# Designs tried in a protein design run: peptides against a protein of PDB entry 4KTY. Part 223

Target 1, 266 residues: chain A of PDB entry 4KTY
Amino acid sequence: YVLNDIGVIFYGEVNDIKTRSWSYGQFEDGILDTCLYVMDRAQMDLSGRGNPIKVSRVGSAMVNAKDDEGVLVGSWDNIYAYGVPPSAWTGSVDILLEYRSSENPVRYGQCWVFAGVFNTFLRCLGIPARIVTNYFSAHDNDANLQMDIFLEEDGNVNSKLTKDSVWNYHCWNEAWMTRPDLPVGFGGWQAVDSTPQENSDGMYRCGPASVQAIKHGHVCFQFDAPFVFAEVNSDLIYITAKKDGTHVVENVDATHIGKLIVTKQI

## One batch from the design tools (peptide; made by RFdiffusion4, then SolubleMPNN)

Design b2_p29_5_s3 (from b2_p29_5, 14 letters changed)
Fold by OpenDDE base, seed 5:
Structure b2_p29_5_s3 (fold): chain B 266 residues (1-266), chain A 29 residues (1-29)
Amino acid sequence: as target 1 above (266 residues)
Amino acid sequence: APPIPSFPSVNKDVQSEIPMQEILDWFKS
């Protein structure tokens, strides 16, 4: 996980799974220096740089440009007039070196670009890391661990009330580390996500969240376990919003969100 | 070096939100 400099990232849809190659380039000239520069920009103290929990959380924040002028600017509107289209990137090296040279956020990324750059960052710093792809990935933005789909009485969507959304796919990272801050058994793979999705204690960041804890339904552990849990386990709740202001649950679907989660085997 | 500007074009094979109509179709099925 640390030594592989070329990877495969899964994308597309459950019924049309696709793969793209990604060059991590963690051993290329200037890349380690850039990763150190990223931590410098984050004003991370030297004592914390040896702690994979702190490093992965800082990396989660700094790989995206929000809040802190980090590495990548996301774009999902299919307009890339002031940069490089996300699909044009083939690896992390050009992005990281451009960031180091310009000292400004690089345009543009989507989830697999964020995950690719973040994977390089983690591996450069000696943290075993891999990219995972979740198909039908939920984006719960009201922190209730479910996807609320509000319907009018006529069956049409109430767009004002429906704020949650679902990605066709979403990529994030898993980083291997011990978690002495958690109960025994919840070390190992930790979900970390640099794609800016939700605010976590004042910054757009996510994780590390124990994969084992999430698998066992433990969402009370730091960091951001409820959000990661929702990405892979949210039920779709179809709710009719009645004219009298009452809400009626019409259906619950537990089969679509997180239908498939895949990662490359080494 | 700074990013090279590009012109807007239709880009396939990208991350996108599932259209709400499709989510509704799941409900209706």
Scores: peptide ipSAE 0.578, ipTM 0.849, DockQ to the pose 0.272
Fold by OpenDDE base, seed 4:
Structure b2_p29_5_s3 (fold): chain B 266 residues (1-266), chain A 29 residues (1-29)
Amino acid sequence: as target 1 above (266 residues)
Amino acid sequence: APPIPSFPSVNKDVQSEIPMQEILDWFKS
C-alpha cells in the first residue's frame, strides 16, 4: 500500500465495471518535494507533519484547489477548454510537477484524478493508502443521512427541494492509521476524500473517517463520518411533496446506494 | 435484490450525477 507506484482504479457502472491504470509515481524525482510543498502551502506546522490524522486531513483539503489554491481544479460540466480533460491524465506525476512548477492549481480533475493524486500524496509521506470506488455513491447535501427524492403530486420530480444527488461512481481514498482521538477499535482504514463535495468545518475536505466506525453505524466520530456513511449507505427516500406543504414518504429503498464498493488489495 | 437498471451514458469514462429520472425509474420498477 506504500511501495506500489502503479495502480488500478475502478470506474464505470455496476453492470459494466471498468478499470484504468494510474501511475502514482511516489518515488519519482520531485514528487516528495512537491508533497512537502503542498504542506508548506497549507501552512502546516512541522509538528503536525508526522501525524497521519492531520496530514490526511490537510491532504484532503489541498489536493483540491478550493479554499487554498490546492493542486487540482475539478470540472464536471464537460468543458475543459483551459486545461487537460480529466480522462487524459494517466498518473499523478505530471499533475504534481505542474503544480510545483506553476504554483497554480492544475486543471482538470474528477474523483479518480483527485483520488490518484491524493493516493500519491499519502504514499509519498509514508501513509498506507488505497483508492476505493463506490458505485451509486450518494452525495448527501443536507446532512440527514438519506438521499431525498421529492416528487410532485403528479409524479414528476421536484429538484428544488433538495440538492442531494447520486454519482454514477465516486472514488476516494482509505488511509491506514491509528486513531488515538477515537475509541479503541476505530483505527485502521480511514476514509479520506479530496474531491470537493461538501464543506467540512470551513473547508472542502473530508476525513479521516473511521471505516470501522462507519461499518458499525457510529457516525458521531470525527471527521465527516456522517457524510461518508451517507455515501455508501443512504436510503433512497421517495417523498411526495403535497401542495399543502406536507410530505408523504412513498417508498424507501436501501438497496441502491453503495451497491458495490471496490478496492484493489495492492 | 433485483438488478439495477443501467442507462446509456454519453461518456462512460467520466463521473456524473445520475439523472433524477433514472432514480425515479428505480422507484417505479
Scores: peptide ipSAE 0.562, ipTM 0.846, DockQ to the pose 0.763
Fold by OpenDDE base, seed 3:
Structure b2_p29_5_s3 (fold): chain B 266 residues (1-266), chain A 29 residues (1-29)
Amino acid sequence: as target 1 above (266 residues)
Amino acid sequence: APPIPSFPSVNKDVQSEIPMQEILDWFKS
């Protein structure tokens, strides 16, 4: 639970599920102080620091470097110049301590690194948290709850029109909290994501989104429920863009996205 | 459910976008 210092993060592929150990280190020296520093850098009002809704939302923004010089710089180009490759990290402690010491974003992270650091942040502040891995995770860029794959008449992808993408896997966090701002029954686990994917009301952040609401198809509740819903439940829509400008739906695939969602029980 | 066909990733240790060719292969299947 909150007391677990070492966790397991799932990754790889649906047919070849892999695990990596991650040291959260929420009790190590300087880590709590760094988490408080993160909230200071976010200029978070003291009155809000006791509210897990506000804390988790701020955390989702601040664990990534975008917008606010937060903790981690993401990189997916497989070069990782001027930093540490994402796969080289084994825990949150070195990352957080480097951030506190340098006061500059740490390079580099990918989804599991973001999720690992964010998990430490949440647990340090007394918020129960776990990491979730979604295989075939959709990245909906236009907030229409589907993956639009545009094809030319020759069958090739129209890269200009196709903005959505699919991750082989994606890791994010679930944080446990009450949601008095939502209808009864939508408290409990809330999806929060610090990997910079989409802008949410001016910043790269995501959540908290009610897992229960999402499971029941309710995407009208704050925060970012449509995006999280799309990650796990988008249909693949194959659309032929004809030369005359018309769009024809060629196929709909509702089976690939969110094929497997895995989390270790805390 | 039967396993979903996928292409092996060159580096399975990292997060990456699924190649569009694989996504297209899903369509063609």
Scores: peptide ipSAE 0.552, ipTM 0.837, DockQ to the pose 0.741
Fold by OpenDDE base, seed 2:
Structure b2_p29_5_s3 (fold): chain B 266 residues (1-266), chain A 29 residues (1-29)
Amino acid sequence: as target 1 above (266 residues)
Amino acid sequence: APPIPSFPSVNKDVQSEIPMQEILDWFKS
């Protein structure tokens, strides 16, 4: 989880699972220095750099460009005129070295690119890390732990009210650490995510969220457990918005979100 | 700040949002 510098990232669809190779390159020249530079740009105190909880949370913020001129700019509109298409990247090294030399965010990334670079960052700093892929990954934007699909009375979707969305797939990271800030038993793998999705206490970051806590429904534990829980376990709630302003639940689907979570065993 | 928007893609290699029509089809089935 630390020594392997080449990995496999799962993507595609549940019915057509695909894999791509990714070179993490954590031992390549300049990469560790760049990871340290990233923490410098985050203005992270030296005292916190030995704490994997703080490091992983800072990393989740800094691997994306939002808020703090971090490493990667995301793009999901299939227009990449001012940079490199996300699918053209094959590893973390070129991205990190470009960031270090230019001192400007690198364009462009999507979830697997963010996860790949973040994995390099974590491994460089001695934190065991892996990439996980969640198919039908929910994006709960209002932290209510469900995917709300609002329907007009005619059965069509009310796009104005429907704000939640679902990714075909989403990649994020799991980092291994103790969690002395949590009750006993909730250390181990922690979900962390550098893809900019939601604001977490003032900036686009996510985690570390205890995988064990999420697995057992303990969403009250820091950090961002409700969001991560929703990604993998949101029910689809179909709601008819009536003309009088009342809402009627038409159906609940608990089977689609988080249908498959895949990670490479090392 | 609003979340990062995503758009449907013909490219199967990229991450994209599930079209709402497909989600609606789940409901209708």
Scores: peptide ipSAE 0.541, ipTM 0.842, DockQ to the pose 0.345

Design b2_p29_5_s4 (from b2_p29_5, 12 letters changed)
Fold by OpenDDE base, seed 4:
Structure b2_p29_5_s4 (fold): chain B 266 residues (1-266), chain A 29 residues (1-29)
Amino acid sequence: as target 1 above (266 residues)
Amino acid sequence: APPIPSFPSVDPDVQSKIPMQDILNWHKS
């Protein structure tokens, strides 16, 4: 999890799983220096740089450009005119070195690019890390642990009543660490996500969230456990929006979100 | 449980939102 500098990232569809190779390059010249530079740009004090909790949280913020001029600018609108299309990247090295050289965010990334760069960052700093791909990954926008699907009275979807959405797939990271700030048993793998999806206490970041806690339905623990839980386990709530403004829950489906969670064993 | 359908409107090579109507249709299947 630390020594492997080449990995495989899963994507595509559940019925047609695809893989892409990704060169993490954590041992390449300038990469560790760049990771330190990232922490410098984050104004991270020296005392915190040895704490994987703080490092992973800072990393989740800094790998994306939002808020802090971090590493990568995301783009999901199929407009990549001012940079490199996300699919063109094959590893973290060029991205990180460009960031270090230009001192400006690099364009562009999507989830696997964010996850790839973040994986390099974590591994460079000695934090065991892996990439996780979740198919049918929910994006709970209003933090209600549900994936709301609103229907008009005629049965058609009303997309205006919620910003909740489902990714075909989403990639994030799991980082191995002790969590002395959590109850016993909730150390180990922690979900961290650098793809800018939601604001977390003032900036676009996510985690570390205890995987064990989430697996047992404990979403009350820092950081961002509800969001991560929702990504993998949100119920689809089909709500009919009545003309009188009332909402009626018509159906609940607990089977669609998080159909497959894949991580490469290394 | 019914099989998971394919979503041809979604590019599997990139991260993309699944149209909610497609999810609804899946639910109805």
Scores: peptide ipSAE 0.651, ipTM 0.940, DockQ to the pose 0.810
Fold by OpenDDE base, seed 1:
Structure b2_p29_5_s4 (fold): chain B 266 residues (1-266), chain A 29 residues (1-29)
Amino acid sequence: as target 1 above (266 residues)
Amino acid sequence: APPIPSFPSVDPDVQSKIPMQDILNWHKS
């Protein structure tokens, strides 16, 4: 989880799982220095740089460009005219070195690019890390742990009321660390995510969230456990929005969100 | 539970949001 500098990232769909190679390059020249530079740009105290909780949280913020001119600019509109298409990247090295050289965010990334760069960052700093892919991954934007799908009375989607969404797939990272700030048993793998999805206490970041806690339904622990839980376990709630303003729950699907989560062991 | 189908409107090679109408149509099928 630290020494392997080449990995495989899963993507595609549940019916056709695909893989892409990714070169993490954590040992290549200039990469560690760039990771230190990232922490410098974050104005991270030296005393905190030895704490994987703080480091992973800062990393989740800084690998994306939002808020803090971090490493990567995301793009999901299929327009990449002012940079490199996300699918053209094959590893973290070129991205990180460009960031260090230009001192400006690099264009462009999507989830696997963010996860790849974040994985390099974590491994460079001695934090065991891996990438996970969640298929049919929920994006809860109102923190209610549900995917609310609002329907018109005619049975079609009400796009104005329906704010939550589902990714075909989403990649994020798990980082191994002790969590003395949590109850015993909730250390180990922690979900961290650098893809800018939701604001967490003032900036786009996510985690570390205890994987063990989430697996056991505990979402009350820092950081961002409700969001991560919703990605993998939220119910699809089909709600008819009546013309009179009333809402009627038509159906609940508790079985499909996060149905398939894939990770490479090494 | 029935399997999640493929959504032809979604490019599987990139990360993309599944149109909610497609999810709804699947649910109603």
Scores: peptide ipSAE 0.701, ipTM 0.963, DockQ to the pose 0.847
Fold by OpenDDE base, seed 5:
Structure b2_p29_5_s4 (fold): chain B 266 residues (1-266), chain A 29 residues (1-29)
Amino acid sequence: as target 1 above (266 residues)
Amino acid sequence: APPIPSFPSVDPDVQSKIPMQDILNWHKS
């Protein structure tokens, strides 16, 4: 496999796809040591560090600051006091070295920053990895594999009841590994995501989820396959909330989520 | 497939939530 130290990350919108360069810097001085430090902070035992399943799951948790004082603090409110705006980062090296030096989470990141740093982490540890961008990426927050859009009786969205959301785009990672813990055929690319979105077994992390399993509709396999499936394939369910408290499904749309999934060839 | 509309309230240079009202309007189009 080819491990490029400079990559391309897709963003923007489907009608006007944009690309940004990202320097992974997996061979730069101090970066591998920082990745080992990250695993030390996670209190990962030595035996587990040879298992890409465990490593990728730990990395998913540790690249975000939630729960464990991990690498990056996310910000989506356009307020970046006491830190660097997500768009100002151009690579993983400065972020990882700052984390190692300060021993405190680095501010701030959004999905492509998380994915960029996570990609460096995986590649440093010998795990083939790439970044994936999904346009119209669903965020299912109640684990029902669908986007519930509640409507007022006048037909407009009820923002109070509507908890699920859709990103214009979302970036996560795919890591290549065997999955002896899954049925035969579900190894290969595994979706892993360090952007803090949902709690998975007590920690903000996601994956590894078998891409092959998800493609074939198998969401029963560990880890977090339902969430990843929903990101790319959830139906939109339009529900009218009546004054009497009853809910009526008005429409179902299966065409809006996951309009385009793009990745650079590894 | 119908054309995908633009969402003027969404900054394409950052990760941003699309207003669900815009999603609804897209659905109705």
Scores: peptide ipSAE 0.673, ipTM 0.946, DockQ to the pose 0.830
Fold by OpenDDE base, seed 3:
Structure b2_p29_5_s4 (fold): chain B 266 residues (1-266), chain A 29 residues (1-29)
Amino acid sequence: as target 1 above (266 residues)
Amino acid sequence: APPIPSFPSVDPDVQSKIPMQDILNWHKS
């Protein structure tokens, strides 16, 4: 529920699911004000601030620092020399208050940190939200809904051609809202993601994407449904890049990407 | 389908991309 200020975020591996506690702190002093400040920094018009579709989309952009000097700087290189290691965070409050005070992006976050802060943002603004963890989560780089793994003829990975990747796990958010901009039945939970992964119409943001639409294979609806779909449903395509420039599909694995998705009920 | 194995090269405590070579090796096994 929006009233729950402490949560559990799942991570780890399929064979060893782990949990970490996260304090959302949506009711703590200064947090709501900071959320409003975030929308101010986004230059969000007042009329849009009452629309959960617009708010969640803006939030997905602003919780990450890319493009707009938003809240969190991501780091995945295991070097955190100029900030706090992602694993050191235990909640959203310190991050948001630091952002408000410094007016500069806070270092550093990874997916669960982004999701935690974003969850606070959504809940502060009265939007029901929860965190979802997807294990063996695909990152489609070229928007073809596949995980293309290119191999050399010798059987080794062709890293130059292989642009897609797979996260050990990835966390994002689901926000509850009506979607009058979509056909009937596609309201409810909407996937939104503030972890900077791919550009969406000019900014690193993602969603809201109808979970129901995605579950039924409808990727034509705004926003970013193809990317979210790919995260949970991509086939692994093993392709041999021949010396003559031709590509041969060696195998297809349609059984492993996104097969374990875990969330805590709100 | 066979279960997804553990990837020793991946730190489970952080978010990381699984080396594609590891995925490939798993696929070949």
Scores: peptide ipSAE 0.698, ipTM 0.962, DockQ to the pose 0.823

Design b2_p29_6_s1 (from b2_p29_6, 12 letters changed)
Fold by OpenDDE base, seed 3:
Structure b2_p29_6_s1 (fold): chain B 266 residues (1-266), chain A 29 residues (1-29)
Amino acid sequence: as target 1 above (266 residues)
Amino acid sequence: PDQHKLDLQEINDRKNDKRPSTDPFANIL
């Protein structure tokens, strides 16, 4: 088995799927050393570095700069002062080498940049990994497995009350591993995400979440299965906030989130 | 194009005009 050092990342719209090339460069000089450095910066015990569960969870935290001065600073405001626009990156190598040399977070990334760098990290460490793109990807902010859209009495969205959101698309990673910490059958592909979206037990990280568990509605298994489930399968719940403070569910749409999930084979 | 949050008002306005959907799990192309 030979891992590709170049890949394709899907993005765009569900009805107009686009692809971009991404150079993972897992075999380039200094990249493996940088991945080891990332684990050193995370203060990861040597005994844990052989465990793909621990490694992928640490990687999900460290590829983003939040909490721990990890690799990438995210930006989504179309203002990329003091850095490189996310769309200008073509691969992981320059990002990882900049991080290693500067010892400071690299600016800037969005989901595919995070996923690209994280894919390199996983592959460098011998973990089979791929990038997954989800169109209409929900961000459940309150961990209720729903995409709550609050409406005014006039039927317009109340942006003040609505905390959940939907990405046009979102990229994360799947990593292949056994899960001896889970019941039999929940090994294989695990969703892991380094894009800083939600706090998971004190840090911006996500996964590994068993794809098989999520596929069968088992969100009780570690790690972050409810969040990943919500990304791909949240119902849109339209809630009218009445002036008297009551909330009334006006509509439910089970078809909007997770309209398409695509990946390239390894 | 960059990743961005969708306009929820636009989604709300189109809630009765549903787009096609597919399997919400990984499809390898």
Scores: peptide ipSAE 0.489, ipTM 0.820, DockQ to the pose 0.657
Fold by OpenDDE base, seed 4:
Structure b2_p29_6_s1 (fold): chain B 266 residues (1-266), chain A 29 residues (1-29)
Amino acid sequence: as target 1 above (266 residues)
Amino acid sequence: PDQHKLDLQEINDRKNDKRPSTDPFANIL
């Protein structure tokens, strides 16, 4: 099990990898109680709280404030006037204790803050967990397993034809568990993500998605395997939108997305 | 912000500079 209370999170750019320390504080006073409170706020029944599949999926939803007044409000607009800038956080403890005290979502987070808090949550509940950073992390918005880049006939990007996007980097979590709901061999590390990106069956949540399944191209397995697959493995598809309304694939780049996936060894 | 969406035009401008990607969830460290 992961017993480290301080971790390292990778961020920055693929050609300029940076690290930041993060205090998980899973053993500090009030933190476990706050994690239990999070599950209470999720209205999670007691019978499910022993199932890491259910717990990680609920945690994925509840660490973000969307849908359910969960822990963290995300902000990427560089406007942090009503809270703490994401970069000012150094660990999970202050965030979780503020959430427990105020009973209101804490402002603000970005991916590493979500991942840091979620890592604490998982570890508190006895689920081995680590943070993973993916550089050039795709956000497939239309669930086609591609990162679509539409071009005008002049070769310039038309950003209005897709909502697909690429993060410079993205952090999520891997949680260790058995997957009796999946075929044999797809247990172990499961990708889970609390950063609100896409709706998954009614809520902003992601996972658990079998890392082994994704590695082998099995995107048919619950939960959210297509989305996680696209984050790390989608091809860039350059599509020229013709004036006549036809679309022509001009180029395919299988090398751009998921250039580097980094996690600290446990 | 520390994390941000990349400019797709910049990606497009550099589309000929291809570098191999790592395998999904490959442990680098």
Scores: peptide ipSAE 0.483, ipTM 0.820, DockQ to the pose 0.658
Fold by OpenDDE base, seed 1:
Parts: sequence; C-alpha cells; structure tokens
Structure b2_p29_6_s1 (fold): chain B 266 residues (1-266), chain A 29 residues (1-29)
Amino acid sequence: as target 1 above (266 residues)
Amino acid sequence: PDQHKLDLQEINDRKNDKRPSTDPFANIL
C-alpha cells in the first residue's frame, strides 16, 4: 500500500465491473517535491505535516481545485474544451508535474482521477493508502442520511424537489492511521475523498472518517462520517408530493445504495 | 463521461426489480 507504484481501479457498473491500470509514480522524479509543494500551497504548518489525520484532511482539500487553487478541476459535462478529458489520464505523474510547473489547477478529473492523484499524495508522504469503488454511490446533499426521491401524484420523479443524487460508481481513498482523537478501536482504515462533492466546515473536503466506526453505525465521530455513511448505506425514501402540499412516504428501499464496494487486495 | 449521475426515473421504474446486493462493508477491510 506504500511501495506499489502501479494499481488497479475498479469502475463501470455493478453488473459490468471494469478495471483500469493507474500509475501512481510516487517514486518518480519531482513527485515528492510536488506533494510538499501542495502542502506549502495549503499553508500547512510544519508541525502538522507529521500527523496523518491533518495531512489526509489537507490532501482531501488540495487535490481538488475548489477553494484553494488545488490540483484538479472536476468536470462531468462531457465538454473538456480547455484541458484533457478525464479518461485520457493513465497515472498521477503527468498531472502532478503539470500542477507543479504551471502552478495552476489541472483540467480535468473525475472520481478515479482524484482518487489516483490522492493515492499518490498519501503514499509519497508515507501514509498507506488504497482506492475504494462504491457502486450506486449516494450523494446526500441535505445531510439527513437518506436518499430522497420525490414523486408526483402520477408516480413520475420530480427531480427539482431534492438535490440528492446517485452516482453509477464513485471512487475515494482509504488511508491507514491511528486515531488517538477517537475511541479505542476506530483506528486503521479511514475514508478520505478529494472529489469535490460537499462542503465540510468551509471547504470541499471529506474525512478522515473511521471505516470501523461507520461499519458499526457510529457517525458522530470526526470527520464527515455522516456523508461517508450516506454514500454507502443511505435508504432510498420515495416521497409522493401531493397537490395539497403534503408529503407522504410511499416506499423505503434499504438495499439499493452501496450494492457493491470493491478495493484491490494486495 | 465514465462517472455519471443516474436517472432517478430509471431507479424509480426498477424499484421493484430484484437486483443483487452485497453487504456495503463486506469488501472494505
């Protein structure tokens, strides 16, 4: 999880699982220097750079360009006129070296590109890291731990009544660390995500969230555990919006979100 | 694009279909 410079990322759909190779390149010339430069751009104190909790949280913010002119600009509109299409990238090295050279955000990324670059960043800094793929990954926008689906009286979806959404798949990272800030037993793998999805205490970042805590339903611990929990375990709530303005819960599906979570075992 | 938001209407139309599901945390070790 630190020494392997080539990886496999899972993508596609739950019924058609695909894999792609990704070169992390954490040992290539200029990559460690670029990771240090990223922390410098974040204005991270030297005292914090030895703390994997702080480093992973800063990396989560800085691998995306939002808020802080970080590494990657996300795009999902299929119009990549001012950069490189996300699917054209094969590894982290070209992205990180371009960022270091230009001192401007690199265009463009989607979840696996963010996760690939973030994996390189973590590994460069001696933090064991892997990429996780979640199929039917929820994006809970209102922090209610539910995936709300509003229906008209005719049974058709009204997509304007909620901002909640579901990705066909989503990739994020798990980083291995102790969590002295949490109760005993919640160290080990921590979910961290650099894809800009939601604001976390003023910045587009996510984690570290204890995987063990989330597995046991403990979403009260820092950082962003409710959001990560919702990505993998939101109930689909089908709500009929009546003409009289009332809302009625018609169905609940606890099996749709997070149908499969995959990571490479090494 | 490879990653995309699903059509909620399609999800709604298939809500009664039996689809394979796994423990969401089974492969997170």
Scores: peptide ipSAE 0.483, ipTM 0.820, DockQ to the pose 0.748
Fold by OpenDDE base, seed 2:
Structure b2_p29_6_s1 (fold): chain B 266 residues (1-266), chain A 29 residues (1-29)
Amino acid sequence: as target 1 above (266 residues)
Amino acid sequence: PDQHKLDLQEINDRKNDKRPSTDPFANIL
């Protein structure tokens, strides 16, 4: 997971899984220097740059442009007039070199572009990393570990009250590291995500969240374990909002979110 | 776009049609 400079990213739908190649290019000229530049732009202390926990967390913030003029601007509205459509990118190198040259965020990315660039960043800095794809990936925005779908009394979705959402698929990264800040046994793979979805202590970033902790329901462990848990394991909660202000749970579906999570095994 | 938010009304219309699922953590190592 450090030496491979070309990868495969899974995307599409759970019933129509697709793959695309991605060139990470972590050994290409100027790429390591650009990764160091990213940490410089983050004003990261030299003492922290040797800590994979800090590096991966800073990377999750800086690969997106929000808050800190990081690498990539996300766009999901199919309007890419002022940049490159997300689907036109084939690897990390052009994006990172453009960022280094222009010193401005590069347009545009979606989850696999963020994950691809972040994978390059992690690998450049000697952190073993891989891309994970989750189909039916929940976006819980109120940190209740549920995918709340509010319904009108007629049974139709109330889009005004429904704040949570579901991606057809979402890509993020897993990074390998020890976690001396956690109890014994929660090192190893850590979920980290650079796609801007939620604020984590004041910045659009996510992780590192211990995969082992999440697997065992330890969502109290830093960082962002509740959010990552919700992405893969939220129940769909159908709630009727009545005119009298009461909320009634009409249905619960534990089978729609996180239907398939895939990554390479080498 | 390739990645997009799902239509929740479509999900709601099919909420009684239980879909097969896998272990959420089966391929997370």
Scores: peptide ipSAE 0.493, ipTM 0.826, DockQ to the pose 0.779

